# Peptides against a protein of PDB entry 5VZU, part 21

Target 1, 271 residues: chain A of PDB entry 5VZU
Amino acid sequence: GRTLEDIFHEHMQELILMKFIYTSQYDNCLTYRRIYLPPSRPDDLIKPGLFKGTYGSHGLEIVMLSFHGRRARGTKITGDPNIPAGQQTVEIDLRHRIQLPDLENQRNFNELSRIVLEVRERVRQEQQEGGHEAGEGRGRQGPRESQPSPAQPRAEAPSKGPDGTPGEDGGEPGDAVAAAEQPAQCGQGQPFVLPVGVSSRNEDYPRTCRMCFYGTGLIAGHGFTSPERTPGVFILFDEDRFGFVWLELKSFSLYSRVQATFRNADAPSPQ

## One batch from the design tools (peptide; aimed at target 1 Y55 I83 S199)

Design b2_p14_3_s4 (made by RFdiffusion4, then SolubleMPNN; from b2_p14_3, 5 letters changed)
Fold by OpenDDE base, seed 3:
Structure b2_p14_3_s4 (fold): chain B 271 residues (1-271), chain A 14 residues (1-14)
Amino acid sequence: as target 1 above (271 residues)
Amino acid sequence: SPVLEEMTRLFRKP
């Protein structure tokens, strides 16, 4: 029978063959499309743009990071045998912050998995509740047959008088102690380590993170077969670096900003 | 086959 090792070798041979086929397609008629950098907004978590991402066996890929209100998106600029170019490799929900435990408990994969699955369940509940409100609102547009009720004349109701007694109700201004949300000390990054059993290409990742968010990552078989969105963690390290923990794959992708400046890469102003 | 599904899961990549 085929061993697990035989199956792994066959899969790696297929991956190499697929990479060779894709590279050989460059000798064929290609359609080139200009890619524009997304405009930067003041409220963007970091400057949008091109990042170099590490994808394990695929190697280095180019991803465009963009912001869409309370969502961030990573879009593949380079494709691979599993996920083609133009697909959303990661979708980040900036509404759902992940709080990492202390450094000792960060080594526990099951603890990280628990935290992320709890947030996933909240996101699912919010989507179900929002779907129900949208459903009930559509049912009440029964066709109001506008029967033209005849315009009965507005009788002028008389001007009642001015009695002006100033009730001195000295309502004490309840000190709404605006809980000054202590400005989250934006400067001190949290110590960061990957959980035990999460694979990284390199141990050279930032050991301090600014913040984390819930997200989903797209995975597929060769030829984009059985595509699925899996739960993960977006980790913001700094202005130029972020990570994604693929929980189901037990893998980590590091993304680093492409420092190259591109001339004429800004989207044309809408005329 | 549960084994084939598990293998398909193991070979899915981002």
Scores: peptide ipSAE 0.424, ipTM 0.835, DockQ to the pose 0.184
OpenDDE base, seeds 1, 2, 4, 5: peptide ipSAE 0.405, 0.388, 0.394, 0.420; ipTM 0.829, 0.819, 0.824, 0.838

Design b2_p14_4 (made by RFdiffusion4)
Pose (drawn by RFdiffusion4):
Structure b2_p14_4 (pose): chain A 212 residues (1-129, 189-271), chain P 14 residues (1-14)
Amino acid sequence: GRTLEDIFHEHMQELILMKFIYTSQYDNCLTYRRIYLPPSRPDDLIKPGLFKGTYGSHGLEIVMLSFHGRRARGTKITGDPNIPAGQQTVEIDLRHRIQLPDLENQRNFNELSRIVLEVRERVRQEQQEGQPFVLPVGVSSRNEDYPRTCRMCFYGTGLIAGHGFTSPERTPGVFILFDEDRFGFVWLELKSFSLYSRVQATFRNADAPSPQ
Amino acid sequence: SVLEEMTEDRVYTP
C-alpha cells in the first residue's frame, strides 16, 4: 500500500526489492510442504492458531502459536532472511508470570530489564540443576495502536540472527497478553515491541491427525 | 554483529 517514494528510505526499500526479485524468480513453479493447525485444549490453554505479527522492517509475518505444556511456541509461517520461515521465533514460559507495575513503573525501562533478567537467571537455575498497560520509554513499536490494557505477562525468549540466519540466538523478552486474540513481545536487548493479532479466517482440511 | 543487524531491522524510527 505504498509507492517507490515511501519506501526509498531505505533499508526496507532494499529488503522489499530483494523479496520481490527473489520470490518472483519462482514464476509460480513452487513446491509446497504440509503444515497443520495446532491442537486445541481446554484448561491447559489460552487459544492457538495463526497470527499476523510485526517484525520491524521486514513488515508483518505470519506466526503460529501452539501449546506444549508449560511453554507456548511461536513458529514462523512466513519469515525473513534473518529468521526464516519454519523457525521458532518465540518461546513463552508459562510458569513464570511477571507482575505488571503501575503505569509509571511500566514506563521505566531499566526496571523492566532488571526484572526480566532476574527471571532469566531463576530459569537458568531451574534448568541447570485486566489493568492499564504502556510500553517503557525507549522501546519502539511499529504499530503504536497497541492496546493500552492487558490481562497478563510472562517471561519468554525470541530467536535472533544476522542476515543469512547467521549465529542464531535466544534473547530474553517478555510476552504480553492483551485479549483472547492479541498479544505482544518486548524484545529486551533490541528495545523493540512486536504486536501480534489473530488471523480470523477459517481453514478447511488443516487439522492435524494427532498432537505428535 | 547479530545484535546490531537486528537492531537495524527491528528498531522502528519514525

Design b2_p14_4_s1 (made by RFdiffusion4, then SolubleMPNN; from b2_p14_4, 6 letters changed)
Fold by OpenDDE base, seed 2:
Structure b2_p14_4_s1 (fold): chain B 271 residues (1-271), chain A 14 residues (1-14)
Amino acid sequence: as target 1 above (271 residues)
Amino acid sequence: SVLDEMRRDLYYVP
């Protein structure tokens, strides 16, 4: 029977062959597209720009991180056999923060899965409700000719009576100590560890994170067949590092800022 | 499935 090793070798040969075919096809029709760095905004979670990551067997990946109001996007600068360059590899919803549990419970993949799937369901509900509000808001501008409904004289309903019983009972106002929601200390990193069974190419990932958000990653078959969005977690470590946990794939991608300064890489000012 | 293909692509590091 084919060993797992034989299957691995055949699949790696296919990936290498695909990469070679793509590279060779591009040599015949290289479309050079100029990449511009997104302008930085004060409200951006971190400075937008180029990040380098490791994406599975494909090796080094370059992603452009950009901010679009309450959404962040990772756009592929490097293509792979499955997903071409220019696709949005990750979409992050900055409205939906993920709260990681304590370090012990962070090792439990089922706990992370529960948290992410609950947020996914909220996002789905909000999309359905927002679709209904946008639909209903257009329908109700029919001109309601406010026909003046005639003033029917509301009759004087009668004066019922007096009974005065005084019952005193001085129930002490239990001080509902409003548990002051401690303002989530926006600046302190929390301990971070990957769940058991999440694959990381390197164990050298940051062991503290600033914040996490719900997001989706793009997956596809070879040649960009059957593209779909899979749920995940965007993890902000610091100004220069973020991660993405691919929940259904049980994988982690670490992205680090490309520190290279590019001349003339700024987006032209919108005229 | 696409997920199974992508899992292969991710885990088949020689």
Scores: peptide ipSAE 0.370, ipTM 0.888, DockQ to the pose 0.485
OpenDDE base, seeds 1, 3, 4, 5: peptide ipSAE 0.355, 0.360, 0.134, 0.346; ipTM 0.882, 0.886, 0.797, 0.880

Design b2_p14_4_s2 (made by RFdiffusion4, then SolubleMPNN; from b2_p14_4, 5 letters changed)
Fold by OpenDDE base, seed 2:
Structure b2_p14_4_s2 (fold): chain B 271 residues (1-271), chain A 14 residues (1-14)
Amino acid sequence: as target 1 above (271 residues)
Amino acid sequence: SVLDEMTRDLRYVP
């Protein structure tokens, strides 16, 4: 019978062969597409641009981070055997912040899974409701001929009863200790650790994060077969670093800004 | 498992 080791070896051979084919195809048919850097906007969470990331056996990848109102996108600049260049490797919903627990509970993968799946369900509900509002809003432009319904005079029924019992009981005002809404300290980093069983290629990930958001990652088989979106967490560490936790894959990808300045990389002004 | 490691590396859930 095939051992798990045999399957691993066959698969690694296939991946190496695919990487070789892709590298060799560059000699025969390179489609060069000019890449423009997204314009920076004041409301962008961080400066948009090129980030280098590491994924499992794929190695180093380049992703363009861009902002689109309440969404952020990671677009692949480098393709891999599974997902071609130009695909949206991550899509981040900036409406749905993930609140990480304390550092002890962050080690629990099931706790992170619970939090992410609860947010996924909210996103699904909002999409269903927003689809209904967009559907119902088009149907009711029927001209409401407001026929003036005649104002029938509601008779004043004189309800009587007097009874006056005075009971005094002076229950002390229990001090409702207003749970001081801890001001969402928009600027203080939270201690960060990966859950147990989440694989990282580098143990030197940032141990403090600024904020987290719900997102989805793109996964596919070799040759972009059966592409699907899997739930995850976008983690903003700082101006130059973000991560993505692939929940179902139990993996973490770290992305670091490419510090190189590119001349003539600005998008042409829309005429 | 080796399959879980492969799955992470492939960005594919079999």
Scores: peptide ipSAE 0.084, ipTM 0.731, DockQ to the pose 0.220
OpenDDE base, seeds 1, 3, 4, 5: peptide ipSAE 0.042, 0.038, 0.033, 0.031; ipTM 0.708, 0.731, 0.726, 0.719

Design b2_p14_4_s3 (made by RFdiffusion4, then SolubleMPNN; from b2_p14_4, 5 letters changed)
Fold by OpenDDE base, seed 4:
Structure b2_p14_4_s3 (fold): chain B 271 residues (1-271), chain A 14 residues (1-14)
Amino acid sequence: as target 1 above (271 residues)
Amino acid sequence: SVLDEMTRDYRYVP
């Protein structure tokens, strides 16, 4: 039978061949679109901008990271045969933090899978509840016919009396030991390792991460066929590096900031 | 599973 390595090698050869065919077609009209760097906001998890990512067989890709309130978005600047440029390769829910277990349990793919799938179910429930509130709110603007409901009278119900017995019972205030919310150590990186069976193109990934969030990645067939969102984990390593674990694909993508300074790449101020 | 087919069929890539 074909090994997984044989299948990866064949697929990589196919992608190289597709790229060669596409780049060797001199009659291809290239459309250029100007991109602007997203404006940085104080509440942004890290500075938005361009990141270079490695996707196993696809090679080096450029993704724009941007922040949209409690969501982050990775947008493909470079497309591939599966997902065209301008698509949202990753969508991150910054409301749904993933807590990684200890380093030993991080090696267990099933434990990571459990944690991610539990968060996915919560996100699904919240979307269903929010969809119901948005549906019910539009129906009730029926015309308020202001029928003047008549002034029903002031029934004077009476003043009953005083009795004052001051029962003293001095119930001791039980010390509610406020479980000290351990201050979320906003700055200390936790040890990080990929689960066993998660493929990385490079073993040289950061071994500490700041925080993780639930997210979804976009996957599709060649020509953007049957596009779907698959669950994953966004891993913030530092100001210049993040990763995405594609849970179902058992793959990891590492993204590193493009260190090039661009003059005049900022979005024009909204007039 | 469809996923096992999709992961074997590297045609579904991110």
Scores: peptide ipSAE 0.085, ipTM 0.730, DockQ to the pose 0.195
OpenDDE base, seeds 1, 2, 3, 5: peptide ipSAE 0.052, 0.032, 0.044, 0.040; ipTM 0.725, 0.717, 0.707, 0.687; seed 3 fails the geometry check

Design b2_p14_4_s4 (made by RFdiffusion4, then SolubleMPNN; from b2_p14_4, 5 letters changed)
Fold by OpenDDE base, seed 1:
Structure b2_p14_4_s4 (fold): chain B 271 residues (1-271), chain A 14 residues (1-14)
Amino acid sequence: as target 1 above (271 residues)
Amino acid sequence: SVLDEMRRDLVYKP
């Protein structure tokens, strides 16, 4: 019978062969597209730009991170056998923060799964409710006829007065010691660890994160067959590093900023 | 399934 090892070796051979075929078939006719870096905005969670990500066996890929109001997007600059270049590998909902549990409970995959799936359900409900309001408003423009009935100027009715009654009573201020909710220190990262059974390309990921958000990743079969969105967690580590936990895949991708400077890579000013 | 294929792609390390 095929061993798990045999299946993995066959799969890797297929991936390498597909990569070779894609590079060889188009050797005589290459189309080049200019890529521009997105402009930075003050409200951007981090500086937008190019990040190098790890996708298991696919190795190193380049993703453009951009911000679009309450959403962030990772767009593939490099393609792989499953997902071509230009696709949105990750979509992040900056409205839906994921609160990670304590470090002990972060090791529990089922706890992370529960938290993410609860947020996914809220996102679905919000999308359904917003879809209903947009449908009803268009129907009732019946042609109201134009009759111009004249605006009579109704009058200035007057100034009534005075009364001032002074009532007393002096009830004691009970000192409710408002427990000062310590303002969530916006600057201290929380301890971070991957759940048990989540695979990463290496164990060299940041052990502290700033914040997490709900998101979806794009998955597909070879040749971009049957593409679907799978739930995940965007992990912001720092200005130059983020991660994505692919919940259903039980995998983690680490993304690090490309430190290379490019000449003439800024988007042309909108004329 | 697509999920099983992508699991192989993402999890397998030579």
Scores: peptide ipSAE 0.258, ipTM 0.862, DockQ to the pose 0.606
OpenDDE base, seeds 2, 3, 4, 5: peptide ipSAE 0.176, 0.215, 0.209, 0.179; ipTM 0.737, 0.747, 0.738, 0.832

Design b2_p14_5 (made by RFdiffusion4)
Pose (drawn by RFdiffusion4):
Structure b2_p14_5 (pose): chain A 212 residues (1-129, 189-271), chain P 14 residues (1-14)
Amino acid sequence: GRTLEDIFHEHMQELILMKFIYTSQYDNCLTYRRIYLPPSRPDDLIKPGLFKGTYGSHGLEIVMLSFHGRRARGTKITGDPNIPAGQQTVEIDLRHRIQLPDLENQRNFNELSRIVLEVRERVRQEQQEGQPFVLPVGVSSRNEDYPRTCRMCFYGTGLIAGHGFTSPERTPGVFILFDEDRFGFVWLELKSFSLYSRVQATFRNADAPSPQ
Amino acid sequence: SDEILAEMRELYNA
């Protein structure tokens, strides 16, 4: 929904062109691999499926939310050269809720960082052996209409890599649940916010034979 | 790692 002008500035103008060129080299001669929608589950769930998400200059990407015990997984359906389609873009630890402060403390980025890194440490120990909401100051959000109220927060990690999916790594962050079908992820080391929203469209023949 | 963070910050904070 833009022209060459609104894009010629600039790193996105490049990424957009590469994509157009790359994808168009297929001339619709394509191979398709099977995917499935995730299993629904009662008590043990807060609702799976496909979501549209903001991935910075790459634009929106489609991500599938699925539940695997005390962890939720976000798997890329569409992706980008940094973190490709089919990868785990996010992992939400559902046993480590994070309490939300009043608005003023939410604004303080360092409080959020200290709190998140604390949980990361507690998690490393374990493994080794709704109210008003605002993003902290200094955290970018491409959306800006992110909901200003939220139901809860959890510790999570996102996957990052350089171009070519080079040296991928987990970085700490915080998952934010707004309503039944909108959620967010604060990328702590990037001071960046990804806002996700449910794909409302219905899909035929997409259920899996079983959880396995 | 620092190079990746720099690159990702440019992409996501643009």

Design b2_p14_5_s1 (made by RFdiffusion4, then SolubleMPNN; from b2_p14_5, 5 letters changed)
Fold by OpenDDE base, seed 3:
Structure b2_p14_5_s1 (fold): chain B 271 residues (1-271), chain A 14 residues (1-14)
Amino acid sequence: as target 1 above (271 residues)
Amino acid sequence: MDEVLAEMRKLFNE
């Protein structure tokens, strides 16, 4: 019978072979595209840019984080055997904040799963409602046959009537107590721990987080087969670090800002 | 689905 070591060795050989095939595709006609860093906006959650992630057997991955209104996007700069370069590896919905429980309940994977699945259902409902409004608006452009009915010029009259009665009705301005969204105390990170049974390559992840958001990650088989979006949690630790919890994979990826300054990486100004 | 998840779990747990 194959030993666990034999199975592990065969799997490692397959991964090395896939990495070799992927790197040997560089002997083919490579199209080099210049990558430009996205411009930073004042309303961006953090400065956009390049982040390095560690995924299991894939090793070091480079992802570009960019902001698009109330969405953030992670785009693969380095491909892997499953997901090619230029694909959107993560999409974050900045409208849908995830509130983590206390540290005791954060250890419970089922509690995190419940919270994420509730947010996923809200996102699905909002997409269905917005799809219905867009559908009803298109139905009423029946072809108005422009019957050319003629230009009759009717002219007249001026009537004046004046009367001015100034009814005083002093409608009390209902103090719409704008619930002042208490400025989320921007300074104190929430204590953070991974749920039990979520794999992390390194136990060296930040033990405090600033904010969490609902997101989806792209997964696929080798050669980008059967690509699908899986639910997850984007975790902002600080200006230079974020994580992604892949809920269905029970995996955590840590991303750290690439500190290297790239000369001439700014997008050319639109002429 | 299950095969892709199984492959990805291997890749993330290695």
Scores: peptide ipSAE 0.050, ipTM 0.745, DockQ to the pose 0.613
OpenDDE base, seeds 1, 2, 4, 5: peptide ipSAE 0.020, 0.039, 0.041, 0.050; ipTM 0.455, 0.736, 0.735, 0.748; seed 4 fails the geometry check

Design b2_p14_5_s2 (made by RFdiffusion4, then SolubleMPNN; from b2_p14_5, 8 letters changed)
Fold by OpenDDE base, seed 5:
Structure b2_p14_5_s2 (fold): chain B 271 residues (1-271), chain A 14 residues (1-14)
Amino acid sequence: as target 1 above (271 residues)
Amino acid sequence: MEKILEENRKLFNE
């Protein structure tokens, strides 16, 4: 029977062949675009920049992490056979923190799946509500047609009706105990482990994380066919490392900051 | 969806 190694080798050969086909289609005419590092902002969760990821058969990937208010984005600098360079491989919603359970329950994929899917449903509801508010505001500028027409006059009438009394009913204000959002202890990492059945090519991932957020990852077929967003978890380990759990793929991608200093990589000041 | 997931599971898990 084919070994897993045989299948892996066949698949790697297919990926190499695809890479060859795609590169050959451009007749070696490579256009180089300068990549600028995004400037750091005070509200950025970590310093934006280049991160190297290693996951699956893709090998070494380079992603630009950038912050956009309450959203973070991972943009592919390296393409793969499915997703070309310049695509947003991950989109993170920094409004939707994921609280990981205890270390024992973190090993349960179904528990992580439940938590992520509950957050996904909240995000979907918020998008529907915000879509309705944006839709209703545009409708009411109907043209005031200025039709001029005229006059008349009358008249009357009068009537009285009566008294009804001032019932006092003192409805007690129910103390909605606002569940105090425990201030995110920004300092102490929590123990972290991947769920059982989540593939990680590198078992040497950080065993402590600072915080997690809901996000979506981009998947596609070969040649960027039928691109779709899948739910996942962005995991911040430290200033230089983050991960992404691809929930539906049951896969984990680890990203580490590129420590190389790039001369003249700063974004031009907005003129 | 499912076909793409299966194709990508190979790419991510190998």
Scores: peptide ipSAE 0.431, ipTM 0.930, DockQ to the pose 0.671
OpenDDE base, seeds 1, 2, 3, 4: peptide ipSAE 0.425, 0.030, 0.419, 0.420; ipTM 0.929, 0.715, 0.927, 0.926; seed 4 fails the geometry check

Design b2_p14_5_s3 (made by RFdiffusion4, then SolubleMPNN; from b2_p14_5, 6 letters changed)
Fold by OpenDDE base, seed 5:
Structure b2_p14_5_s3 (fold): chain B 271 residues (1-271), chain A 14 residues (1-14)
Amino acid sequence: as target 1 above (271 residues)
Amino acid sequence: MDEVLKEMSELFNS
């Protein structure tokens, strides 16, 4: 049988060949674009910037994390055979926190899957409701030219009567027990473990996380064929580390801040 | 769809 090493070697050869084909087809016309680091905002979940990640066999990647109000985005700085550079590899909804269960239940992939899919359904409903409000607002501006249709006369139709029954029904105010949103304990991370059957490139991931959010990851076939967004979990470990669980792929990607200082990488101030 | 997921799953699990 093929060893895992043989499969890895064949796959690495294929990736090298694909990279060679792509680089050769463009007649070495390398367009360099300057990358600007997004400015940090006070409301950003963590400092935006460059993160190094690992995507299984794709090896080392660079992703730019940026914040856009209640959304975060991971943009590929390095492409791979499936997803080209400049694509949004992850999109995070900072409105939709994922509450991880206890450490025992975190090992259950089906429990994580249930939680994520319930959040996905809520996000889908909110998008449908917001889409209807945006649709109805545009319809009313037709200028009805009021053609003055003529004054047909007032017929007097009559005075129907008085019946007055006073029914008292004293509906008790049902105490809506406001489920006290447990104040998000901002400070102490919770114990974290990957679900059983989620692939990680290494076992060296943080065993404590600060918070998790619903997100989507971009997947595609080779050459960016059939690109789609799949559900996942963004896991904030600390200021310099986050992860993404690709739910459908049953995989985990760890991202660590690039600590290198880049000269002149700041975005020009919007004039 | 399923083929892309399979291919990607193979890539992530390798």
Scores: peptide ipSAE 0.020, ipTM 0.531, DockQ to the pose 0.617
OpenDDE base, seeds 1, 2, 3, 4: peptide ipSAE 0.000, 0.014, 0.006, 0.015; ipTM 0.375, 0.482, 0.432, 0.517

Design b2_p14_5_s4 (made by RFdiffusion4, then SolubleMPNN; from b2_p14_5, 8 letters changed)
Fold by OpenDDE base, seed 2:
Structure b2_p14_5_s4 (fold): chain B 271 residues (1-271), chain A 14 residues (1-14)
Amino acid sequence: as target 1 above (271 residues)
Amino acid sequence: MKEVLEEMSKLFNE
């Protein structure tokens, strides 16, 4: 019978062959597109740019992180046998923060799954509601021909009088101390651990995170067959590191900023 | 779908 080692070896050979075919196809696709770094905005969660990730058995990938208002996007700069270059490998909803539980409950995959799926359902509801408001708002701008209603004369209703009773009662305004929502201390890193059964290729991931957001990751079969978006968690560790938990795949990808300075990589100013 | 996810999950876990 085939050993697990034989299956692994055949799979690794297939993956290497597919990578070779894919890289050879890219070399044959003489469409070198200049990559422009996205412009940084003051409201960006971190500086946009190139990040180096480890993506499953595909090994090293380069992803460009960019910000688009309340959304962030990871765009593949390096493709793989499943997902071509230029595809959005991750899409992050910066409106939907994921609150991680305590470190003990973070080890429970089912707890993370519950939290993510509850956020997914909220995102789905908001998309349905916003689709209805955009649909109804266009229907009612029928041209109301503003027929000029004739100016009926304002009858002078009489000036009834002055009666002045002064009642003083100085009821003390109870200081409703508006519980100042303590600005969520954006600076204190929360202890972070991957759930049990989530595979990480790098055990040396940051053990503290700044914040997490709901997102979706793109998955596909070989040759970009049956592409679909799966739920996940974007984890911001620091200015130079983020992760993505692929919930359905039970996998974690770590991304680290490419520190190389690229000359002439700035986007041309919009003329 | 399930087979593709299982295949992809294998690809990530190997």
Scores: peptide ipSAE 0.017, ipTM 0.540, DockQ to the pose 0.603
OpenDDE base, seeds 1, 3, 4, 5: peptide ipSAE 0.000, 0.017, 0.012, 0.015; ipTM 0.419, 0.544, 0.474, 0.530; seed 3 fails the geometry check

Design b2_p14_6 (made by RFdiffusion4)
Pose (drawn by RFdiffusion4):
Structure b2_p14_6 (pose): chain A 212 residues (1-129, 189-271), chain P 14 residues (1-14)
Amino acid sequence: GRTLEDIFHEHMQELILMKFIYTSQYDNCLTYRRIYLPPSRPDDLIKPGLFKGTYGSHGLEIVMLSFHGRRARGTKITGDPNIPAGQQTVEIDLRHRIQLPDLENQRNFNELSRIVLEVRERVRQEQQEGQPFVLPVGVSSRNEDYPRTCRMCFYGTGLIAGHGFTSPERTPGVFILFDEDRFGFVWLELKSFSLYSRVQATFRNADAPSPQ
Amino acid sequence: SEAIREEMAALYNS
């Protein structure tokens, strides 16, 4: 929904062109691989499926939320040269809830960082052996109309890599649940916020034969 | 690793 003008500035103008050129080399001669929608589950769930998400200058990407015990997974359906389609873009630890402070303390980025790194450490120890909401100051959000109220938060990690999916790594963050069908992820080391929203469209023939 | 973080920060904060 833009022109060559609104994009010629600039790193996105490049990424957008590459995509157009690259994808259009297929001239609709394409191979498709099967995917499924995730299993629903009662008590042990807060609702799976496809979501539209903000991935900075790459624009929106489609991400599938699925539940695997005390962890939720976000898997890329569409992706980008940094983190491709089919990868785990996010992992939410559902046994490590993070309490939300009053608005003033939510604004303090370092409080959030110290709190998140604390949980990351507790998690490393374990594995080794709604109210008003605001983003902290200095955390960017492409959306800006992110909901100002939220139901809960959890520790999670996101996958990052350089161009070409080089040296991918988990970085700590915090998952934010707004309502039944809108959630967010604060990328701590990037001071960046990704806002996700449910794909409302209904899909025929998309259920999996089983959880396995 | 630091270069990757800078790249990702540029992409996500632009």

